# Designs tried in a protein design run: peptides against a protein of PDB entry 2AKA. Part 17

Target 1, 299 residues: chain A of PDB entry 2AKA
Amino acid sequence: MEDLIPLVNRLQDAFSAIGQNADLDLPQIAVVGGQSAGKSSVLENFVGRDFLPRGSGIVTRRPLVLQLVNSTTEYAEFLHCKGKKFTDFEEVRLEIEAETDRVTGTNKGISPVPINLRVYSPHVLNLTLVDLPGMTKVPVGDQPPDIEFQIRDMLMQFVTKENCLILAVSPANSDLANSDALKIAKEVDPQGQRTIGVITKLDLMDEGTDARDVLENKLLPLRRGYIGVVNRSQKDIDGKKDITAALAAERKFFLSHPSYRHLADRMGTPYLQKVLNQQLTNHIRDTLPGLRNKLQSQL

## One batch from the design tools (peptide; aimed at target 1 L11 A14)

Design b2_p13_2_s3 (made by RFdiffusion4, then SolubleMPNN; from b2_p13_2, 6 letters changed)
Fold by OpenDDE base, seed 2:
Structure b2_p13_2_s3 (fold): chain B 299 residues (1-299), chain A 13 residues (1-13)
Amino acid sequence: as target 1 above (299 residues)
Amino acid sequence: SLLEKIDSIFDSY
């Protein structure tokens, strides 16, 4: 019996090859969040490498289908350049940027055409995520004036699908009631059945405030709950602080914080990775009955 | 064909 996540990866690859990725209701996890919510940092923390585009404004401008595969070796492969193994993750970042620019042009526009990236690593669990552009309200530079609408429309192509789980990434240092991620999730998943909450920037909250009620699922209940994480600061990212050291600091943060100590074993990036692997696996298992027939009917 | 490939993937499970 094959692992369920790799099974779906093969389906994704097969459909990507014919350009039909956006219209398929495959069991998957879409990552949504406002600009600078910490989505990219969460994904990089899973891999333990800096490999995603960085900058001000919209960083992710195409959907990134990120397939993490546990392996004895570490390398990356793109579907658009099969046979090329990337061992330098800086080159992976550059390829994402180049491939994005090739399709969107230099105006920092967006495209709904996914980039498919597979990362083999001994440091990852099997996990597939679709990273989506960060939600924004204000066009920057040469972006189209309707960029907010374009992003929302793109996100809706994924998150409206019944088999799509939603990883809603929200920063703790902003009003959760105004979270772009949770707003869009609630719009398409009003009962909170498909949404997993991730709370970032817990270390950046004002002194005397905490997100305990959120993390305990008491403020805005989600069936699948919330997981808090601590990412590297922008200064740490710019300084190329080691992700392994950051993960150790994250663990220390939860263990030492009076409001979070009791939750520490159910917080942090490693726990999030485990939970996502399990939830995706279970979701695939639940979706597999009838999926074959559904896919065939859509062709 | 794509259909055959899909079937093959499912049959491998």
Scores: peptide ipSAE 0.477, ipTM 0.941, DockQ to the pose 0.765
OpenDDE base, seeds 1, 3, 4, 5: peptide ipSAE 0.455, 0.453, 0.446, 0.452; ipTM 0.936, 0.935, 0.934, 0.935

Design b2_p13_2_s4 (made by RFdiffusion4, then SolubleMPNN; from b2_p13_2 with T4E N7D T8A)
Fold by OpenDDE base, seed 5:
Structure b2_p13_2_s4 (fold): chain B 299 residues (1-299), chain A 13 residues (1-13)
Amino acid sequence: as target 1 above (299 residues)
Amino acid sequence: SLLEQIDAILDSF
């Protein structure tokens, strides 16, 4: 069962090579959230490396198909440059930026054309995610005035698919009723069947407030529930705090917090990774027979 | 073919 994700990765690569990714409802997890919701930090915590573009505003400007593969070795490979193994994750970041700019230009525009990145690591579970641009309402720099709608349309290409699970990333230090991630998820998944909630920035909540009701699935119920995480602060990132140390601090946070201690075994990045691996594996098993039938009918 | 690849995956269930 653990090998289903790598097998589907080969299908995904094959579909990408023939340009059919838009029409095939492959089992996948799309990551959605507002700008600065903590999406990139969650993905980097899975890998244990800093490798995603950083900055203010819209950082992710193309869909990033991130294929994590458990391996004895650690390296990255892009579909657009097969055979090149990246062992320096700063070079991975630079390649994402360069490949993004090649298609979108330097005006911070967006493109729906995915970048496919595979990361081999002993520190990951098999997992494939599609990181999507952060939702925004305000154009910055040379962005087109309709950038909000362009991002929304791009997200809808993924999240409207029946076989797409939605990882909705929301910051706890903002009103969850106004969460861009939960709003779009509810629009396309009104019964909450395909959505996994991730709550970031739990460590940045005002003193005397907590997200317990959300994490206990009592406020905005999702069938697949919510998982809280604690990402590195900007100070931690600037101070080059190791992700392993950050994961230990995250565990300590949940164990020591009065509102979250009872949930601690079902919180944090390692648990999230495990849940996503299991959810994706089960989702592949459930959806692949239907995909086969659809493909056969088109032949 | 893509169909053969899918069948191979289904056989692994």
Scores: peptide ipSAE 0.245, ipTM 0.857, DockQ to the pose 0.379
OpenDDE base, seeds 1, 2, 3, 4: peptide ipSAE 0.150, 0.135, 0.148, 0.212; ipTM 0.802, 0.798, 0.801, 0.840

Design b2_p13_3 (made by RFdiffusion4)
Pose (drawn by RFdiffusion4):
Structure b2_p13_3 (pose): chain A 299 residues (1-299), chain P 13 residues (1-13)
Amino acid sequence: as target 1 above (299 residues)
Amino acid sequence: ALLDQIDAILDSF
């Protein structure tokens, strides 16, 4: 049903101002990744426009509820900017930065208050993700020293919930067994039943190595599987993001890599969007029947 | 008020 994701989108809007309640548990996907995993690039490739804050270290300092709606037209709206239509995605980036600073005292700390961004685009399938602060060790920023723990604690508030699917994002050019995202997913989902793996930067692996065993779901098995992507950034004449060319370059990469050509139809951003739309829809279908009665008891 | 809002949302489905 094309209606399940929009229904939950209304519930997320309604609960955006309701503070943390460990018992409230909407069906949704939380994006979890180490700061080196390239999780922003994954989201920007869904949208086809650069729109997320840039900077060293942390990009998301408040949970971003990103609601992507397939549309013939292309624009964005924030729940906190009633009625305003954003058509220039640079302004979308600037609003994320401004609304975040409006809330965060220190210009580098974090807050649990969500920003609710809805994007209508021909480049997206109906899909909703909650992007969360990336994980890191060295608090190299400017307050606070326990920032690693504040981030981990915020992530745990989301992902310890049973209805929260986990999109664990890890770079291929690292030790995947040591992935911050996969490790935290294992702490709360030991059976790997509600974690979807994303492997980025496959084109940056060392010469003569590949991630075939993980992509084939053999080395670090997850019931919902792994999807690989690459960010082969292409810019148009004006120096801006060209998503059609970037997706073609990604498709060429998988078709031409001897380790991945046999999986190409199950890799890449378009396929990832399809998978997330399908899994999120089925998950909502599964959890909606008991939802109304359960919510009443938990509020 | 919140319960009314949530019931209205779920009923619309």

Design b2_p13_3_s1 (made by RFdiffusion4, then SolubleMPNN; from b2_p13_3 with A1S D4E Q5E)
Fold by OpenDDE base, seed 1:
Formats: structure tokens, C-alpha cells, sequence
Structure b2_p13_3_s1 (fold): chain B 299 residues (1-299), chain A 13 residues (1-13)
């Protein structure tokens, strides 16, 4: 069976080229979470490279359509600069920043116009994610006072679509009842049919506390369940700890933790990547007949 | 065309 994810990638690229991205209900996974919830770290852990903008406040200011493609070679390509192959992922980061600034200007505003980035790597499964701006309550710099609502409205353009799966990223070291990701997911998916929960920062929980009930899907049940991950700490990032070592440390964390050891084979970044690949593939298979009929009626 | 490609995949299901 031909890979369904590459087919949808071609559809995404074609529709992006004609400016109709907003009206198409393509099968996709939108990544939602509060600022500093660990969204960017999860995506970088899939690639095994530091390539996303870093900083305080709203770092992701445009939707990033991240297309991961399993390949024997490692390089990145942007839809806005076709034919340029990036092999240095620092240059990828700089291009995201430059392309963001080109559209949003210097005011750190947001734009609903996606950046389309394809990463070829031997270390990835075929997977497409739409990274969305982090939800925030406080404007930074010269951002408009209504930036919170602008971000929310942008997210709603993606997550309200029936063919959109929602990757809700929540930190474990914060009250899950206050999770911005789970709140927005519950608003548009009240039955928890389209939402996959990711719990980050499990290593930063207070001593004597754990997220076992959440990870066992007992506290706030989602049909697609929860997957815990451990990202690099800010100290690890500043110390340039490689992602390979971080993934090994994540595995060790789950295996050695008394509350999580029994779940360890269904936790961590590699398992999350596998689950997302399978979920997206199945979702494309289920939605493609309807998408085909819609496309035929528009031609 | 993209439509033909989609149809080919759907026929393989």
C-alpha cells in the first residue's frame, strides 16, 4: 500500500500553492499547547535536531506544517524556497525566523499563513504535524493587547475541522485541570474522539507526586489516550545535550520510575512518533473517500 | 492529476 502520508503532503503543498489552505478539511494533526508546554521540544525530538526558534514568549507565530519523511539522506526543504536543500539545521532555524519576520514584521505579531517545512531523515517515520502558536495570556513587547484572542482564533481555524486530529500538549508540573491544550480540545472535541494527549515535564513533578492516573487514562479519558514524554531541560539545552542522549535518558526515566515502569513500553518520544504515524495513516484512510468526493465536486 | 492519484489509492483499498 502506497504511503498515505506522502499523498496528503502533496495535497497540502498543492493547496498551499493556490492559497486555499483555509477551506480544505485535510486529514492532519494540529499541535496545541500553552507557551512553554514543551511542543517545540517534542517536534525537535522527532527529528533529532535543534531547528525550531527558541526564546521567551510567543516563539511560534505562524503555523508550521512540519512534514517528516523517512529517507536515507538528511536534509530540509521549504515550500517558499523550492530547490534549496538545508543540511545545517541551524540554517533551518534561521530560515523559519526570517520567513516569520518577513510576514509578521518586527512587532512579534502572528499570521495565519503557514510555513511549510519538509524534513527528510533516516531517523523519522513519515509524519505530518501542524505546530500552532502557543496559547498565552500576556502580550510581550509590542504585541497587540488582544494577542491571546488572535492566537485562539487562529487555533480554532484548525481544530474545529472534523478531519483535524488534536495533539494536546500539557505539562505534568502544572494542574491538568488548567491545561490550555485540554481546554481548547474539549471545547471542539467534547467526546475526546480526535484528541491525543501528550504529557511533558514528568521529570519536573514534585517529589511524591505522579501523573499515573492521567497516563492510565483514568482522570480525563481520551479515546486515543495519553503518552508521556521527557524533554531536555533548559540546562540540557544550554549545555548542548544531544537529543540521542536525551532519548536514552527518557527511556531510563520511565523504566526506573516506580509509578511509570509498567507503562514504559507505551511512553516516550519513539513510541509517540510511532503512534502518531499509525493514527495519521488510519485517519487518512478513513477520511480520503470523503475528501475525494469533495475535491471532485469542486473541479 | 491529484484526483487520479487519489482514485488509484482508493482502488487499492
Amino acid sequence: as target 1 above (299 residues)
Amino acid sequence: SLLEEIDAILDSF
Scores: peptide ipSAE 0.201, ipTM 0.834, DockQ to the pose 0.181
OpenDDE base, seeds 2, 3, 4, 5: peptide ipSAE 0.187, 0.201, 0.185, 0.156; ipTM 0.829, 0.832, 0.827, 0.811

Design b2_p13_3_s2 (made by RFdiffusion4, then SolubleMPNN; from b2_p13_3 with A1D D4E Q5K)
Fold by OpenDDE base, seed 5:
Structure b2_p13_3_s2 (fold): chain B 299 residues (1-299), chain A 13 residues (1-13)
Amino acid sequence: as target 1 above (299 residues)
Amino acid sequence: DLLEKIDAILDSF
């Protein structure tokens, strides 16, 4: 059987090429969260490479359609520069920055026009994610004063779609009741049918506190549950700690932590990737008949 | 044809 995720990727690319991306309710996973929630680190941990823009404030300023494809080879391709294979992931980062700046200018503005990036790797499962700008309250630098609302409006274009799953990324070292990710998810998915919770920064919680009740789905229940992850610290990133070593440290964290040991087999980046692959595959299977009918009616 | 590919996949379920 042909893989369903690559099929939807071909659909997505075809629609992107004709400028119709926004109107198609394609089965996809939108990644939402506040600034510094750890979204970029989660995505980089899936790839095992540093390739996303980094910095203070709004880093992701366009939707990034990230298509992960399991392959024997490792390289990246952009839809906007077909035929160029990137093997240096630093060049991938630079291309994202350049392509972002080409559309948004230098004013740190945002654009709803997606960047489409495909990564082939032996280290990934087939998975498509749409990374969205981090929610913010305060404009910085030369950002427009309404940047909060612009980001919100952009997110709503994705997360309101019935065929959109929501990966809500929240840091554990902040008040989860006030999570921007969980708030927007609850607004558009009040029954928690389309939302997968990701809890980051579990290693940065105050001593004597834990996110056990959240991870056990007891505090803010989601049908699809929560998965905790531990990303590299800024010190680890600056020290060029390898992502493979970080994944081993993450596994050790969950296994050794009194509050999380019993959940350890349902935590961490590898488990998250597996769950997202399965969730997306099943979602495509359920959506594809309706998508076929819609496509046939539009042709 | 993309529709044919979709149909082929649907038929494989």
Scores: peptide ipSAE 0.028, ipTM 0.658, DockQ to the pose 0.164
OpenDDE base, seeds 1, 2, 3, 4: peptide ipSAE 0.026, 0.025, 0.020, 0.025; ipTM 0.666, 0.662, 0.615, 0.662

Design b2_p13_3_s3 (made by RFdiffusion4, then SolubleMPNN; from b2_p13_3 with A1S D4Q L10F)
Fold by OpenDDE base, seed 2:
Structure b2_p13_3_s3 (fold): chain B 299 residues (1-299), chain A 13 residues (1-13)
Amino acid sequence: as target 1 above (299 residues)
Amino acid sequence: SLLQQIDAIFDSF
């Protein structure tokens, strides 16, 4: 039996080539979160490389279909430049920025047209994620005044699809009841059937506070639960702190923390990656028969 | 055709 995730990747590529990506209810995981919630850091921690755009405000301005493929080699490929293998992940970042700017212009606007990036690595599990623009309420710079609504509308194109799982990324150092990620997830998934919670910035919580109740799925219960992670600080990112060292620090954080030590084996980026691989694989298995039937009826 | 490609993908599973 072939791996289901690579199978869906081939479908995604085929549909992208015909311009129908946004209209197809493919089994996928959409990543949602407010600006600075730590989405990009979670994705980079899976790869073990810095490769996503950085900056103030909206970093992701187009959907990024990130296809992680376990391989003996490490390189990246874009669907828009087939045959070019990127081994320098700074060049990957620059290509994302250039391809984003080519479509959106220099005004930091957004576009619903996906960028398709495949990363081959020995350090990844097979996993496909759609990184979406960070939710914001305040336009910055020359962004259009309605940027909040444009982002929301773009997110809704993905998260309203029945076969879309939602990776809702929320920072622990902010009120979870005010999480933009969980708000949008609850709007389209009121029963919490499609939503996986990720809690970032657990290391930035005030002394004497913790997110134990959230992580134990007691505060805002999701069927698929919550996973806590610790990302690199902005200072660590700017200082080019090694992601492997950050993952070791994350493990140490959970093991040493009185509120989280009992959860430590079900926390952290490596566990999140494993869970997402399993969740996506199972979701594909459940949805593919129905998708096949729909496609055969429409063509 | 796209349909044939899709079918081939599904049949390869």
Scores: peptide ipSAE 0.060, ipTM 0.736, DockQ to the pose 0.722
OpenDDE base, seeds 1, 3, 4, 5: peptide ipSAE 0.045, 0.026, 0.026, 0.044; ipTM 0.718, 0.685, 0.692, 0.712

Design b2_p13_3_s4 (made by RFdiffusion4, then SolubleMPNN; from b2_p13_3, 4 letters changed)
Fold by OpenDDE base, seed 2:
Structure b2_p13_3_s4 (fold): chain B 299 residues (1-299), chain A 13 residues (1-13)
Amino acid sequence: as target 1 above (299 residues)
Amino acid sequence: SLLEKIDAIFDSF
């Protein structure tokens, strides 16, 4: 039996080639979160490389279909430039920026047209994620005044789909009740059946506070639960702190923290990656029997 | 056709 995630990747590639990606209810995980919630850092921590755009405001401005493939080699490929293997992940970042700007222009606008990126690595599990623009309320620079609504509408194209799982990324150092990620997830998944919570910035919480109740799934229950992670700080990113060292620090954080040590084996980026691989695989298995017939009826 | 490609993908599973 072939791996189910690579099977869906082939479907995604086939549909992307005809421009219909946004309209298809493929089994996938959409990543949602406010600006600076730590979405990009979570994705880069899976790869172990810096490869996503950086900056102030909206970093992701097009959906990024990120296909992680376990391989003995390390390289990246874009669907829009087939046959070009990227081994320098800075060039991957530059290609994302260039391809984004080609479609959106220089005004920091957004486009619903996906970028499809496949990363082969010995350090990844098979996993496909759709990184979506960070939710914002305030236009910055030359962004259109309605950018909040444009982002929301774009996210809704993905998260309203029945076969879409939602990776809701929320920072722990902000009120979880005000999480943009959990708000949008609750709007389209009121019973919390499709939503996986990720809690970032646990290391940035005020002394004497913790997110234990959230991580134990007691505050805002999700069927699929919550996973806490610790990302590199912006200073660490700017200083090019090694991701492997950051993952070791994350493990140490959970093990040493009085509120989290009992959860430590069910926390952190490596555990998140494993859970997402398993959940996506199971979700594909559950949806595949009906998917062929549905796709045939939609074409 | 796209349909043939889809079918081929499913049949390869």
Scores: peptide ipSAE 0.166, ipTM 0.817, DockQ to the pose 0.738
OpenDDE base, seeds 1, 3, 4, 5: peptide ipSAE 0.145, 0.105, 0.067, 0.151; ipTM 0.803, 0.771, 0.744, 0.800

Design b2_p13_4 (made by RFdiffusion4)
Pose (drawn by RFdiffusion4):
Structure b2_p13_4 (pose): chain A 299 residues (1-299), chain P 13 residues (1-13)
Amino acid sequence: as target 1 above (299 residues)
Amino acid sequence: ALLEQINTIFDDF
């Protein structure tokens, strides 16, 4: 049903101002990744426009409830900016930065208050993800020293919930067994039943190595599987993001890599969007029947 | 008021 994701989108809007309640548990996807995993690029490739804050270290300092709606037209709206339509995605980036600073005292700390961004675009399938602060060790920023723990604690508030699917994002050019995202997913989902793996930067692996075993779901098995992507950024004449060319370059990469050509139809951003739309829809279908009665008891 | 809002969302569905 094309209606399940929009229904939950209304619930997310309604609960955006309701503070943390460990018992409230909406069916949704939380995006978890180490700071080096490239999780922003994954989201920007879904949208086809650069729109996320840039900076060293942390990009998401408040949970971003990103609701992507397939549309013939292209614009964005924030729940906190009633009625305003954003058509220039640079302004979308600037609003994320401004609304975040409005809330965060220190210009580098974090807050649990979500920003609710809805994007209508021909480049997206109906899909909703909650992007969360990336994980890191060295609090190299400017307050606070326990920032690693504050981030981990915020992630745990989301992902310890049973209805929260985990989109664990890891770069291929690292030790995947040591992935911060996969490790935290294992701590709360030991059976790997509600974690979807994303492997980025496949084109940056060392010469003569590949991530075939992980992509084939053999080395670090997850019930919902892994999906590989690459960010082969192409810019148009004006120096701006060209998503059609970037997606073609990604498709060329998988078709031409001897280790991946046999999986190409199950890799890449378009396929990832398809998989997330499908899994999120089925998950909502599964959890909606008991949802109204359960919510009454938990509020 | 919150509960009324949430019930309306389910009724609309």

Design b2_p13_4_s1 (made by RFdiffusion4, then SolubleMPNN; from b2_p13_4, 6 letters changed)
Fold by OpenDDE base, seed 5:
Structure b2_p13_4_s1 (fold): chain B 299 residues (1-299), chain A 13 residues (1-13)
Amino acid sequence: as target 1 above (299 residues)
Amino acid sequence: SLLEKIDAIFAEF
């Protein structure tokens, strides 16, 4: 049996080629969270490479359909430039920036038109994610004054779909009751059936505080639960700290922390990747028959 | 056709 995630990737590519990708209720995981919540760092930790745009304000300005494919080789390719293999992930970053600017201009506006990026790597599990713009309330620079609502409307195009799982990324060093990610997830998934919580910045919490009750699914229950992760600090990113070393430090953090040690085997980026692969695979299995029937009736 | 491609993909499921 062919892996179900690559099968859906081929469907995504076929639909993207005809401009219908946004309207199809394909089984997928949308990544949502406030600006600086750590979304990009989570995705880069899956790949083990620095390849996403960085900066102040809105970094992701178009949906990024990130297709991770387990392979013996490591390279990236874009749907918009077929046949070009990227082995330098800095060039991948530059291509995302260039392709974003081509559509949005230099004003840091947003566009709902996705970028499709496939990454082949021996270090990834098969996984497809849609990275979405970070929620913000304050326009910066030349951003339109309604940018908050534009981002919200863009997110709603994905997260309202019944076959969309929601990866809600929230920083632990902020009030989780006020999490933009959990708020939008609760709005479209009030029973918490489609939402997976990710808690970042656990290492940046005030001394004597912890997110144990959240991670134990006691504070804001989600059927699919919460997974804590520790991303590289901005200093570590600027210093080009290796992601492999950061993943080892993350494991050490959970094992050594008195509040999280008992959860350590169900925490961290490798566990998150495994859970997402399994949940997406199962979700595809459950939804694909219905999708086939729908497509046969509409085409 | 696109439909044939889609059907071929679904046939592998």
Scores: peptide ipSAE 0.136, ipTM 0.797, DockQ to the pose 0.577
OpenDDE base, seeds 1, 2, 3, 4: peptide ipSAE 0.116, 0.133, 0.112, 0.086; ipTM 0.776, 0.797, 0.772, 0.757

Design b2_p13_4_s2 (made by RFdiffusion4, then SolubleMPNN; from b2_p13_4, 6 letters changed)
Fold by OpenDDE base, seed 5:
Structure b2_p13_4_s2 (fold): chain B 299 residues (1-299), chain A 13 residues (1-13)
Amino acid sequence: as target 1 above (299 residues)
Amino acid sequence: DLLAKIDAIFDEF
């Protein structure tokens, strides 16, 4: 039996080749969250490499279809430059930036046209994610004054689809009742059937505060629950702190924290990756038969 | 043919 995630990847690639990507209700996981919520750091922690654009403001400016494929080899490839294998993940970052700027220009605008990136690695589970621009209210630089609404409209193209799972990324060091990720998820998934909560920045909470009630699914219940993660600090990223060392520190954080110790086996990046792989695989199994019938009727 | 390619992918399911 072929792995279902690679099967859907081949469908995604086939549809991307004909310019039909966003309109298809393919089983996928869209990553949503406010600016600086830690979305890119979660994705880099899955790969174990620094490869996503960094900076102030809106970093992700096009949807990034990130296809993780478990392999004995480590390399990346883009759908827009077939046949080129990237082994330097800094070159992957530069290619994302260049391909983004090619379409959006230098004004830090956004485009709904996806970038398709596949990463082969022995350190990943099979997983496909769509990284979406971070929600923001304040335009920066030459960004259009309506950039908030442009981002929202772009996100809605993905998260309104019934076969889209939503990875809602929220920082714990901010009021979760005000989480942009949880707000948009609640709007399109009011019963919390398609949403997986990720809580970042648990290590940056004020002393004597914790996110235990959120992680225990008591504050805003999601059927698929919440998973806490600890990302590298900006200082650690700038200092090129190894992601493997950061994952060990994350495990230590959960095991040593009084409020999270009892949850530690259901927390952290490796557990999140496993859960997403399982949930996506099951979701594909449930949705592909109906999708086949729909496609045969429309084509 | 895109349809044939799609069908071939679905036949592997």
Scores: peptide ipSAE 0.140, ipTM 0.802, DockQ to the pose 0.618
OpenDDE base, seeds 1, 2, 3, 4: peptide ipSAE 0.113, 0.129, 0.112, 0.070; ipTM 0.771, 0.793, 0.776, 0.743

Design b2_p13_4_s3 (made by RFdiffusion4, then SolubleMPNN; from b2_p13_4, 5 letters changed)
Fold by OpenDDE base, seed 3:
Structure b2_p13_4_s3 (fold): chain B 299 residues (1-299), chain A 13 residues (1-13)
Amino acid sequence: as target 1 above (299 residues)
Amino acid sequence: SLLEKIDAIFDEF
């Protein structure tokens, strides 16, 4: 069953080479959330490396198709740099920044043209995600005044597709009713069939408050449920805190917390990665026959 | 054609 994700990766690479928005809706998971919701940190925790651009404001400015492949070796490859293997993940970060700037210019604008990155690692499950720009309401620096709408329109190109699953990333230390991620998901998936909720920053909630009702799927029900995670703080990231140590601290957080201990085996980054692998695999199995039939009708 | 190459990938399913 794990071979279905690599199959779709080859299809994604082939479609990316055509430059056509082929009417083929490939099964994928789009990652959505507000700026600073913790999207990039979740992806880096899957890889166990710091490799995504960081900073204030809009950090992700192009869609990043992140293809994780379980392998005996650890390296990265870009579709735009065929044959170059990256073993230094700092160089991966720099390449994302350079390739982003090449297309968008220096004005911190956005582009809907994806960057395709494949990461081989012994520490990952097979998983493909599309990291999307963080939703924002306030332009910063030289950003266009309509940047909020440009981001929204870009996200809609992905999340409106019927075969797109939505990983909606929301911080627990903000009102969930005002979650930009859940709002956009509800707009395009009103029945909650395609949406997986991720709740970040559970460690930053006010004393005497918890997200138990959300994580138990009682407050804003999603068919695919919610998974809580604890990411490294920005201070921990700047201090280069080891991701392995952070994952151990996350496990300890859920096990020791009075409100979450009973959910601890269904929480945390490793469980999220497993669930996403399984859900994507099943989703591919269900959708590929229909896509094949559609393709054959165009031949 | 590129479509034929894509179809060949689907044959592996």
Scores: peptide ipSAE 0.175, ipTM 0.822, DockQ to the pose 0.625
OpenDDE base, seeds 1, 2, 4, 5: peptide ipSAE 0.150, 0.162, 0.129, 0.166; ipTM 0.797, 0.818, 0.784, 0.823

